# Ledger of designs, part 190: peptides against a protein of PDB entry 4ASU

Target 1, 270 residues: chain A of PDB entry 4ASU
Amino acid sequence: ATLKDITRRLKSIKNIQKITKSMKMVAAAKYARAERELKPARVYGVGSLALYEKADIKTPEDKKKHLIIGVSSDRGLCGAIHSSVAKQMKSEAANLAAAGKEVKIIGVGDKIRSILHRTHSDQFLVTFKEVGRRPPTFGDASVIALELLNSGYEFDEGSIIFNRFRSVISYKTEEKPIFSLDTISSAESMSIYDDIDADVLRNYQEYSLANIIYYSLKESTTSEQSARMTAMDNASKNASEMIDKLTLTFNRTRQAVITKELIEIISGAA
Target 2, 83 residues: chain B of PDB entry 4ASU
Amino acid sequence: FTFASPTQVFFNSANVRQVDVPTQTGAFGILAAHVPTLQVLRPGLVVVHAEDGTTSKYFVSSGSVTVNADSSVQLLAEEAVTL

## One batch from the design tools (peptide; made by RFdiffusion4, then SolubleMPNN)

Design b2_p20_6_s3 (from b2_p20_6, 8 letters changed)
Fold by OpenDDE base, seed 1:
Formats: sequence, C-alpha cells, structure tokens
Structure b2_p20_6_s3 (fold): chain B 270 residues (1-270), chain C 83 residues (1-83), chain A 20 residues (1-20)
Amino acid sequence: as target 1 above (270 residues)
Amino acid sequence: as target 2 above (83 residues)
Amino acid sequence: SELEEQLRRSLEELEERLAA
C-alpha cells in the first residue's frame, strides 16, 4: 500500500470513530431514560402476567392456531438484538409446525420483517413499523393490541418474544404466553374465579394483551439501547486499534521510501 | 397487593387491610381472603386501607383488577394519580 | 484479524444507515 492509500484509510477510520463515539453517547442517554422508565413498566407488566402464571391456562391439544409476536425495532447498530429475537422466532415456528400447528407471525419493528421475510413471508400477518425512534407509550401498545385482536386471525394461543433487560451488559431473549378469549374462558383453571361476565372477561383480556405488549416494548427498548451503547463502544475501540496499526505501517513505509531514495542518491542512479 | 400504572408504582407486593375499587359492575371492597375474581376498572376512586389504619386515595382511569386464590391482588390502571 | 472483521461489519452497518 502506498503512503497515500494508508493516509486515506486513516482519515476514513478516524471519521468513523468520531461517529461511533457520538452514537455511543446518544445511546447512553437513551439507555438511562429507558432504564428509569422500565422500573414501573416491569411491575406493571409482571402484574399483568400473574394471572396466567397462577391459573396455569392450558390450550387443548386439538387447537392448532398459534400466533408468534416478535418484538424489536426499526433501528440497527445494536449488536445481536434483532437476530436473537428472529432466531427464537424461527425456532419456535419450526417446533410448532413440526407439532402440526398453524403458525402466524406478527413483527413489531421493521427489522424482524427484514430478517424473516424471505423464509416466512407467508406466515406474516402484519408488521408494525416506526418502532424505536421514540420511547414506546401505552398508547402504542394499545394500538398494536387492537390491531391484533381485529386482524381476523382467530388464534388459540400464542407467544410474545422479546429481549428482557438484565443489566447494562446483559439481556435475554424470552417468551411469554398470550391467550385468546376463548382459551381463557374455557380453561378449567379459571373456574375458581367468581362469576365473571363475558363482557368483563373480554375487556380484561384486551387490557391484558396491551399490558403485555407494553411491557415487552419497554424491556426491548432498554435492552436495545444498552446493546447499542456497547456496540458503539466496541466499534470505537476497534477503530482506535486499527488507527494505531495503520500509523505504524505508515511510519515504516515512510522510512522505507526515504531509505530507498537515499540509496538511489548515493548510488548515482537518480 | 400491587397497584401500578405504566409509569408509576404505588404499591408493590404490600400488605393492606382493604382496597376499595371502582369497577364496571360497581364499587366493591377487597378484604383479606376475598374470593378470586377478575374485574375491569371504571374511572373513579380507589381507597387503600393500610394495616396501620391509614388510608390513601387515588383517582384511576381504565384498567383491571385481579384477585387470586392466594389472596394476591393486582390493580393495574392505565392512569392513576394520588389524591 | 478478528478485530478487522468486526470493524468491517460495524462499518457496513453504519454505511447502510448513513445511506438510508
């Protein structure tokens, strides 16, 4: 490589490093906010899931319709956030298909569609875009829940797959169950609950779904911002190391050029 | 007893004497060992009676309340404010 | 090197974002 080539590459990498450093700072700020907002959201969301955990709702084996909701965002540069969710969605879909179930998919965030469209296009019901630019609100979750319930797809049970936040350096892709109104109403374990009106149960289920979606969005957002911060930090460090390496190469090459020129002068060949 | 909105937690696994909630079927009090039930909230007043005799009042919008067989209660409101 | 490959991947992702 010529001195000119090395210099050009150095300039390019330095510019990239500036960008990644800036992105790290932005991600850090968003992470701090997301983490604060996740605290109440987690209590709220876990509270919504308590019924299903305690009632141990089971779906009859003859019911074949299963819905998978994958939760991520539209934004990249966040490590394995999207691929992790997609991987688990693929695995779950394959397992369900092998068990003879019908599987449909909803993607929250455009990245899920981007990853799965080629292999699972026929299974997609809808993809929600414009996710991740702003912190998710309960209103956003309600819109998604309503769209799902009005989609016309009468699933029996389903799963919502998202990244649960553990720490600034750790997240885990998890699955939580979702149930249709019919499944809940017919569950034997629900018999202990006193005289529940059908309308009440329907409304309750709608809130439950919205609550779970909201919770998943908050977990996902916090995980994503943390992962992005880490990814940008790593990129900045890698760039720094490359700059150092190229600088050494530049210096060596420069010395070689000078030496060659001196030899030519001394030899009288120039 | 857990009482929360999406943005704020008021009670987290707390022990309380009684909680009065506004539901679509009417207001009712949740006491210790209340029978399991599911209800949907209507806009109205929530009153929490603590074991020490203190009472706290809240205004809630829509949401849900769950009373489980193990006497755990989840009150989840879309919006809630301390009164 | 592994480092160079990681950087390359990161750069490609960044380029895609900057081009969008």
Scores: peptide ipSAE 0.029, ipTM 0.884, DockQ to the pose 0.008
Fold by OpenDDE base, seed 2:
Structure b2_p20_6_s3 (fold): chain B 270 residues (1-270), chain C 83 residues (1-83), chain A 20 residues (1-20)
Amino acid sequence: as target 1 above (270 residues)
Amino acid sequence: as target 2 above (83 residues)
Amino acid sequence: SELEEQLRRSLEELEERLAA
């Protein structure tokens, strides 16, 4: 490699390092906010899931329509955040198909679609874009929930798949159940809940869905920002190491060039 | 008893004596061992009666309330403020 | 988005080079 080539590479990597450092700082700020906002969101979301856990709602085997909601974002450079969700979605879809279920998919965030487009395009109902630039709000979740409910797809049971935040260095892809109004209404375990008006139950389910989506978005966002921060930090470190290596190479090459020139001068070959 | 909004937690697995909630079908009080029920909140006043006799008041916009067979209660409001 | 994609590509290339 010529000195010129090395210099060009050095410049390029230094620029990348500047960008990754900047992105790290941005991700760190977003992470801090996300983590703070996740605390109440988790209580809220887990609270919403309590019914389904306690009621032990079972979907009859004859019911075949299953909805998978994958939650991530539009933005990359966050490690395995998107691929983890997509992987679990694929696995779940395959398992359900093998069990004779009809599977439809909703992607929250464009990255899910990007990953699953080729293999699962026919199963996608809708993809929600413009996710991840701003912190998700309950309003956002409500919009998603409403669009889902109005999609015309009458699922029996569903799964929402998202990354749950554990720590700044750890997340876990998890699945939570979602149920249709009909499934809830017909569930034997719901018989203990007295005098539930159909309209009340419908509204309740709308809130429940919005709540769960909101929760998943908050978990996902926190996980994503943390992962991005880590990824950018790693990238910055890697860039630094490469800069050091290239700098050494540059210095050695420069010395060699100088030596060669000196030899040529001394030998009279120039 | 859990009472939370998306942005704030008021009670987390707390023991309370009674919670009065405004529902679309009417306001009712949730006592210990209340029958399981699901309700949707209407805008109104939530009153939490603590075991120590203290009473806290909240305004909620909308949401849901769940009373489970195990006597656990989840009050989830879209918006809530302390009064 | 374009910048992010360029950056992603650059980072991927960087990772590949660091792994060799």
Scores: peptide ipSAE 0.029, ipTM 0.878, DockQ to the pose 0.008
Fold by OpenDDE base, seed 3:
Structure b2_p20_6_s3 (fold): chain B 270 residues (1-270), chain C 83 residues (1-83), chain A 20 residues (1-20)
Amino acid sequence: as target 1 above (270 residues)
Amino acid sequence: as target 2 above (83 residues)
Amino acid sequence: SELEEQLRRSLEELEERLAA
């Protein structure tokens, strides 16, 4: 490689490093906010899931319609955040299909669609875009919930798949159950609950769905920002190492060029 | 007893004596060993009676309340403020 | 965004180069 080539490459990598460092800082700021907002959201969301855990709602085997909601975002450069969710979605879809279930998919965030479009396009009901630019609000979750409920797909049960935040360096892809109103209404385990008005139950379920979606979005966002911060940090470090290597190469090449020129002068070949 | 909004936690798995909640069907008090029930909140006053006799008041918007068989209660309001 | 895509490509290229 010529000195010019090395210099060009150095400049390019240095520019990338500047970008990755900047992105790291942005991600760090977003992470800090996300983590703060996740604390109450987790209590809120887990609280909403308590009924399903305690009631041990079971879906009859004859019910075959299953909905998978994958929660991610539109933004890349966050390591395995999207692929992890997609992988679990694929696995779940395959398992359900093998069990004779009908599977439909909803993607929250465009990246899920991007990953699964080729293999699962026919199973997608809807993809929600414009996720990840702003911190998710309960309003956002409500919109998604409403859209789902109005989609016309009469699922029996479902699952929401998202990355749960563990720490700044760790997340885990998890699945939480979603039940249709009909499934809840018909569940034997719900008999212990006092006479619940059908309208009340419907409204309750709407809140529950919104709550779970909100929770999942908050977990996902926090995980994503953390992962992005890590990814950008790693990229910056890798860039730094490459800069060092190229600098050494530059110096060696420069010396070689000088030596060659000297030899040419001495030999009279110039 | 858990009482939270999406943005704020007021009680997290706390032991309380009684919680008065405003529901669409009317206000009711949740006591220890209350029968399991599901309700939807209407805008109104929530009153939490702690075991030590302390009473806290909150204004809530919409939301849900769950009373489980194990006496656990989840009060989840879309918006809530301390009064 | 176009910028994000460009950056992604650049980072992927960088990763590939570093892995080689």
Scores: peptide ipSAE 0.028, ipTM 0.878, DockQ to the pose 0.008
Fold by OpenDDE base, seed 5:
Structure b2_p20_6_s3 (fold): chain B 270 residues (1-270), chain C 83 residues (1-83), chain A 20 residues (1-20)
Amino acid sequence: as target 1 above (270 residues)
Amino acid sequence: as target 2 above (83 residues)
Amino acid sequence: SELEEQLRRSLEELEERLAA
């Protein structure tokens, strides 16, 4: 490589390092906010899931329609955040298919679609874009819930897959159940919940779905920002190492050029 | 008893004596060992009676309330403010 | 954004070079 080539590469990598450092700081700020907002959101979301855990709602085996909701975002450069969700979605879809179930997919965030488009395009009902630029609100979750309910796909049960935040250095891809109104209404375990009007139950389920989606978005966002911080830190370190290596190469090459020129002068070959 | 909005937690697995909630059918009082039920909240006043005799009042917009067989209660409001 | 894509490509290239 010529001195010019090395210089060009050095400049490029230095610029990348500046960008990654900047992105790390931005991610850190977003992470701090996300973590703060996740605390109440987790209580709220876990509270919404309590019914399903306590009632032990079972879907009859003859019911075949299953919905998978993958929760991620539109933005990259956050390590394995998107691929982890996609991997779990693929695994779940394959398991359900093997069990003779019909599977449809909803993607929250464009990255899910990008990863699964080739293999699962026919199973996608809808993809929600413009996720991740701003912190998710309950309003956002309500919009997603409403669109899902109006999609026309009459699923029996479903799974929402998202990254649960554990710590600044750890997340785990998790799955939570979603049940249709019909499944809940017909569940034997729900018989103990007496005097529930059909309209009340419908409204209740709408809130429940919105609550779960909101919770998943908050977990996902916090996990994503944390992962991005780590990814950008790693990128910055890698860039630094490369800069050091290229700088050494540059210095060696420069000395070689100087030596060659001196030899040419001394030999009179110039 | 858990009472939360998306942005704020008021009670988290707390023991309370009674919770009065506004539902579409009217005011609903949740006592200890109340029968399991599901309700939807209407805008109105929530009153929490603690075991120590203290009473707290809240205004809620909409949401849901769940009373489970194990006497656990989840009051989940879209918006809630302390009065 | 276009910038993010460019950065991603550059980072991927960087990773490949570091692995080599």
Scores: peptide ipSAE 0.028, ipTM 0.880, DockQ to the pose 0.007

Design b2_p20_6_s4 (from b2_p20_6, 11 letters changed)
Fold by OpenDDE base, seed 2:
Structure b2_p20_6_s4 (fold): chain B 270 residues (1-270), chain C 83 residues (1-83), chain A 20 residues (1-20)
Amino acid sequence: as target 1 above (270 residues)
Amino acid sequence: as target 2 above (83 residues)
Amino acid sequence: SALEEALEAALREEAERLAA
């Protein structure tokens, strides 16, 4: 490579490093906010899931319609955040299909659709876009819940798949159950609950769904921002190493050029 | 007893004497060993009676309340404020 | 964003060059 080529490459990598450092700082700020907002959201979300865990709601074997909701975002450059969710969605879909169940998919965030479009396009009901630019609100979750309930797809059971935040350096892809109103109302384990009005149960289920979606969004957002921060940090370090390597190459090449020129002057060959 | 909104936690697995909640079917008090039930909240006052005799008041919007067989209670309001 | 996509492409290209 000529000195000119090396210089051009150095300039390019230095610019990339500046961008990655800037993105790291932005991700760090968003992460700090997301983590603070996750604390109450986790208590709220876990509280919403308590009924399903304690009541041990089971879907009858004759019921075959299953809904998978994958939760991520529209934004890239966050490591394996999207691929982890998609991988688990694929695995779950395959297992359910093998069990003879009908599977439909909802994607929260455009990245899920981008990954699964080729292999699972026929199973997608809807994809929610414009996720990840702003922190998710309960209103956002309510909109998603409402659209799901009004989609016309009468699922019996579902799974919501998202990345749960563990630490700044760790997340885990998890699955939580979603049940239809009919499944809850017909569950034997629900018999211990006092005479519940059908309208009350319907409204309760709407809140429950919104609550779980909200929780999943908050976990996903925190995980994503943390992963992005780490990814940008790694990219910045890699760029730094490359700059050092290219700088050494530049210096060696420059010395060689100078030596060649000196030899030409001394030899009178120019 | 857990009482939270999406943005704030008021009680997390706490022991309380009684919780009065405003529901769509009417206000009711949740005592120790209350029968399992599900209710939806209406806008109104939540009153938490602590074991030490102190009383705390909250205004809540919509939401849900769950009383489980194990006596655990989840009060989940869309919005809530301390009064 | 277009910027994020361009950045990702540039990073991939550089990574491939380093691996060669």
Scores: peptide ipSAE 0.025, ipTM 0.862, DockQ to the pose 0.007
Fold by OpenDDE base, seed 1:
Structure b2_p20_6_s4 (fold): chain B 270 residues (1-270), chain C 83 residues (1-83), chain A 20 residues (1-20)
Amino acid sequence: as target 1 above (270 residues)
Amino acid sequence: as target 2 above (83 residues)
Amino acid sequence: SALEEALEAALREEAERLAA
């Protein structure tokens, strides 16, 4: 490579490094906010899941319709955030299919669709786009829940798959159960709640679904921002390393050119 | 007893004497060993009676309340404010 | 070089989205 080529490449990588550093800072600010907002959201979401944990709701084996909701965002450059969710969705879908279940998929965030489109396009009911530009609100979750409930797809049970935030350097892809109104109503363990009006139960389920979706979005957002910070930091470090290597190459090449010129002078060559 | 909105936690696994909640079917008081139930909140007043005799009041919008067999209670409001 | 340019463009676009 010529000195000019090396110089051009150096300039390009330095620019990339500036961008990745800036993106890291932006992600850090968003992470700080997300982490603060996750605290109450987690209490709220875990509280909503308490019924399902305590009631031990079971779906009859003869029921075959299963819904998978994958939660991520539209935005890239966040490491394995999207691929981890997609991987678990694929695994779950395959297992359910092998068990003779009908599987339908909902994607929250466009990245899920982009990853699974070729292999699972026929299983998608809907994809929610414009996720991740702004912090998710309870209103957003309610819209998703309402659309799901009004979709006409009569699932028996389902799962919501999302990245749970552990720390700034760690997240875990998790699955939480979703149950249809019919499944809840018919569950033996719900007999202790048998004095509940059907309309009340329906409304309760709507809130429950919205609550779980909201919780998953908050966990996902926090995980995503932390992962993006890490990804941008790694990119910046990699750029720095490449700059160092290219700088060495530049210096060596320059020395070689000088040496060649000196030899030509000494030898009388032009 | 857990009482939270999406953005704020008021009680987290606390022990309380009584909680009065506004539901779509009517307001009722949750005491110790209350029978398990599921209810949906209507806009109204929540009153929490602490074991020390102190009372706190909140206004809530929509949401849900769950009383479990183990006497745990989850009050989850879409919006809630302290009065 | 082409890859680096593409990466720079993608990163810039993402940064702009994040800043907005």
Scores: peptide ipSAE 0.025, ipTM 0.863, DockQ to the pose 0.009; fails the geometry check
Fold by OpenDDE base, seed 4:
Structure b2_p20_6_s4 (fold): chain B 270 residues (1-270), chain C 83 residues (1-83), chain A 20 residues (1-20)
Amino acid sequence: as target 1 above (270 residues)
Amino acid sequence: as target 2 above (83 residues)
Amino acid sequence: SALEEALEAALREEAERLAA
């Protein structure tokens, strides 16, 4: 490689390193906020899921329509955040298909669509874009919930798949159930609950859906920012190592060029 | 008893004597061993009566309340403020 | 963002160069 080539590469990598360092800092700030906001969101979301867990709602086997909601974001450079969700979505879709279920997919975040569009385009109902630039709000979750409910797809049950935050260095892709109003209303396990007005139950389910989506978004965001921080740190370190190597190569090459030029001058061969 | 909004937790698996909640059909009190029920909150006053006799008041906008068979209660408000 | 995409592309390119 010529000195010019090495210099160009050094400049490029140094610029990349600056970008990755900056992104790390941004991710760190967003992570800190996300983690703080996740604490109440988790209590809220887990509280919303408590009914489904305690009632052990079962969907009859004859019910075939299943909705998969994958939760991630539009933003890359966060390690395996998107691929983990997509992988579990694919697995779930395959399992459900094998069980004779009809599967439809909703992507929260454009990255899910990017990964699944080629293989699951026919199953994709809608993709929610513009996710991840700002911290998710309950309003955002409500919009998603409303759009889902208004999509016209009458699912029997569903799965929301998202990355649950464990620690700054760990997340786990998890699945939580989504149930239709009809499924809940017809569930035998719900018989212990007093006669619930149909309108009340409908409203309750709307809140539940929004709550679960909100929770999933908060978990996903926290996981994503943490993963991005780690990814950018790793990228910065890798860039640093490469800069060091290239710098050594540059110095050696420069010395060789100088030596060659000196020899040419002395020998009169120029 | 769990009482939370998306942004704030007021009670997390706490033991309380009674919780008064505003629902679309009216206000009702949740006591120990209340029958399982699902309700939707209307804007109004939530009153939590602690075992020590203290009373806390909150204003909620909307949301849901769940009373489970195991006597656990989840009060989830979209917005809530301490009054 | 365009920056993120450019960065991803650059990182990929560099990774490929290093593997090669």
Scores: peptide ipSAE 0.029, ipTM 0.876, DockQ to the pose 0.007
Fold by OpenDDE base, seed 5:
Structure b2_p20_6_s4 (fold): chain B 270 residues (1-270), chain C 83 residues (1-83), chain A 20 residues (1-20)
Amino acid sequence: as target 1 above (270 residues)
Amino acid sequence: as target 2 above (83 residues)
Amino acid sequence: SALEEALEAALREEAERLAA
């Protein structure tokens, strides 16, 4: 490599480092906000899931329609955030198919579709795009829930897969159940609940779905921002190391060039 | 008793004496050992009666309320404000 | 974002250069 080539690479990497540092700061700010907003969202979401945990709702084996909702975003540069969700979705889809279930997929965020479109394109019902630019709101979750309920796909049971935030350095891909109105209404374990009006139960389920989606979005966002912050930090460090290496190479190459020029002068070959 | 909105937690696994909730079928009071039920909230007033006798009032827009067999209660409002 | 896309492109380009 010529001195010019090394210089060009150095300049490029330095620019990248500036970008990654800036992105780290942005991610850090978004993370801090997301983490604050996750606290109440978690209480809210876990509260919504409490019924399903306590009622131990079981879907009859003869019911075959299963919905998988993968939750991520449109944005990259966040480590294994998207691939982790996609991996879990693939595993779940395969297991369900092996069990004779019909599987349909909803992707929240374009990255899921980008990963799964080649292998699972036929299973996709809908992909929600423009996820991750703004912090998710309950309104966003409601839109997704409504679209799902109006999709015409009459699932019996479903799974929502998302990254749960553990700490600034850790997330875990998790799965939570979603149930159709019919499944909830027919569940034996629900018999202990007082006679509930069908309209009430329908509305309740709509809220429940929106609540769970909202919760998953908040967990996902917090995990993503944290992961991005880490990824950008790592990228910045890697860039720094590369700059150091290239600088050393530059200095060595420069000395070699100087030596060669001196030899040419001395030998009269110039 | 858990009472939360997407953005704010008012009660988290707290012990309360009574919670009055506005539901689509009418307002009802949730007491200790209330029968399991599911209800949907209508816009209205939530009144929480603490064990110490204090009463807190909240306005909720919509949402759900769950009374479980274990006497746990989840009041989840889309929007809620302290009055 | 345009910045993210540019960064991804730049990182990919550099990775390719390093592999190469």
Scores: peptide ipSAE 0.025, ipTM 0.879, DockQ to the pose 0.007

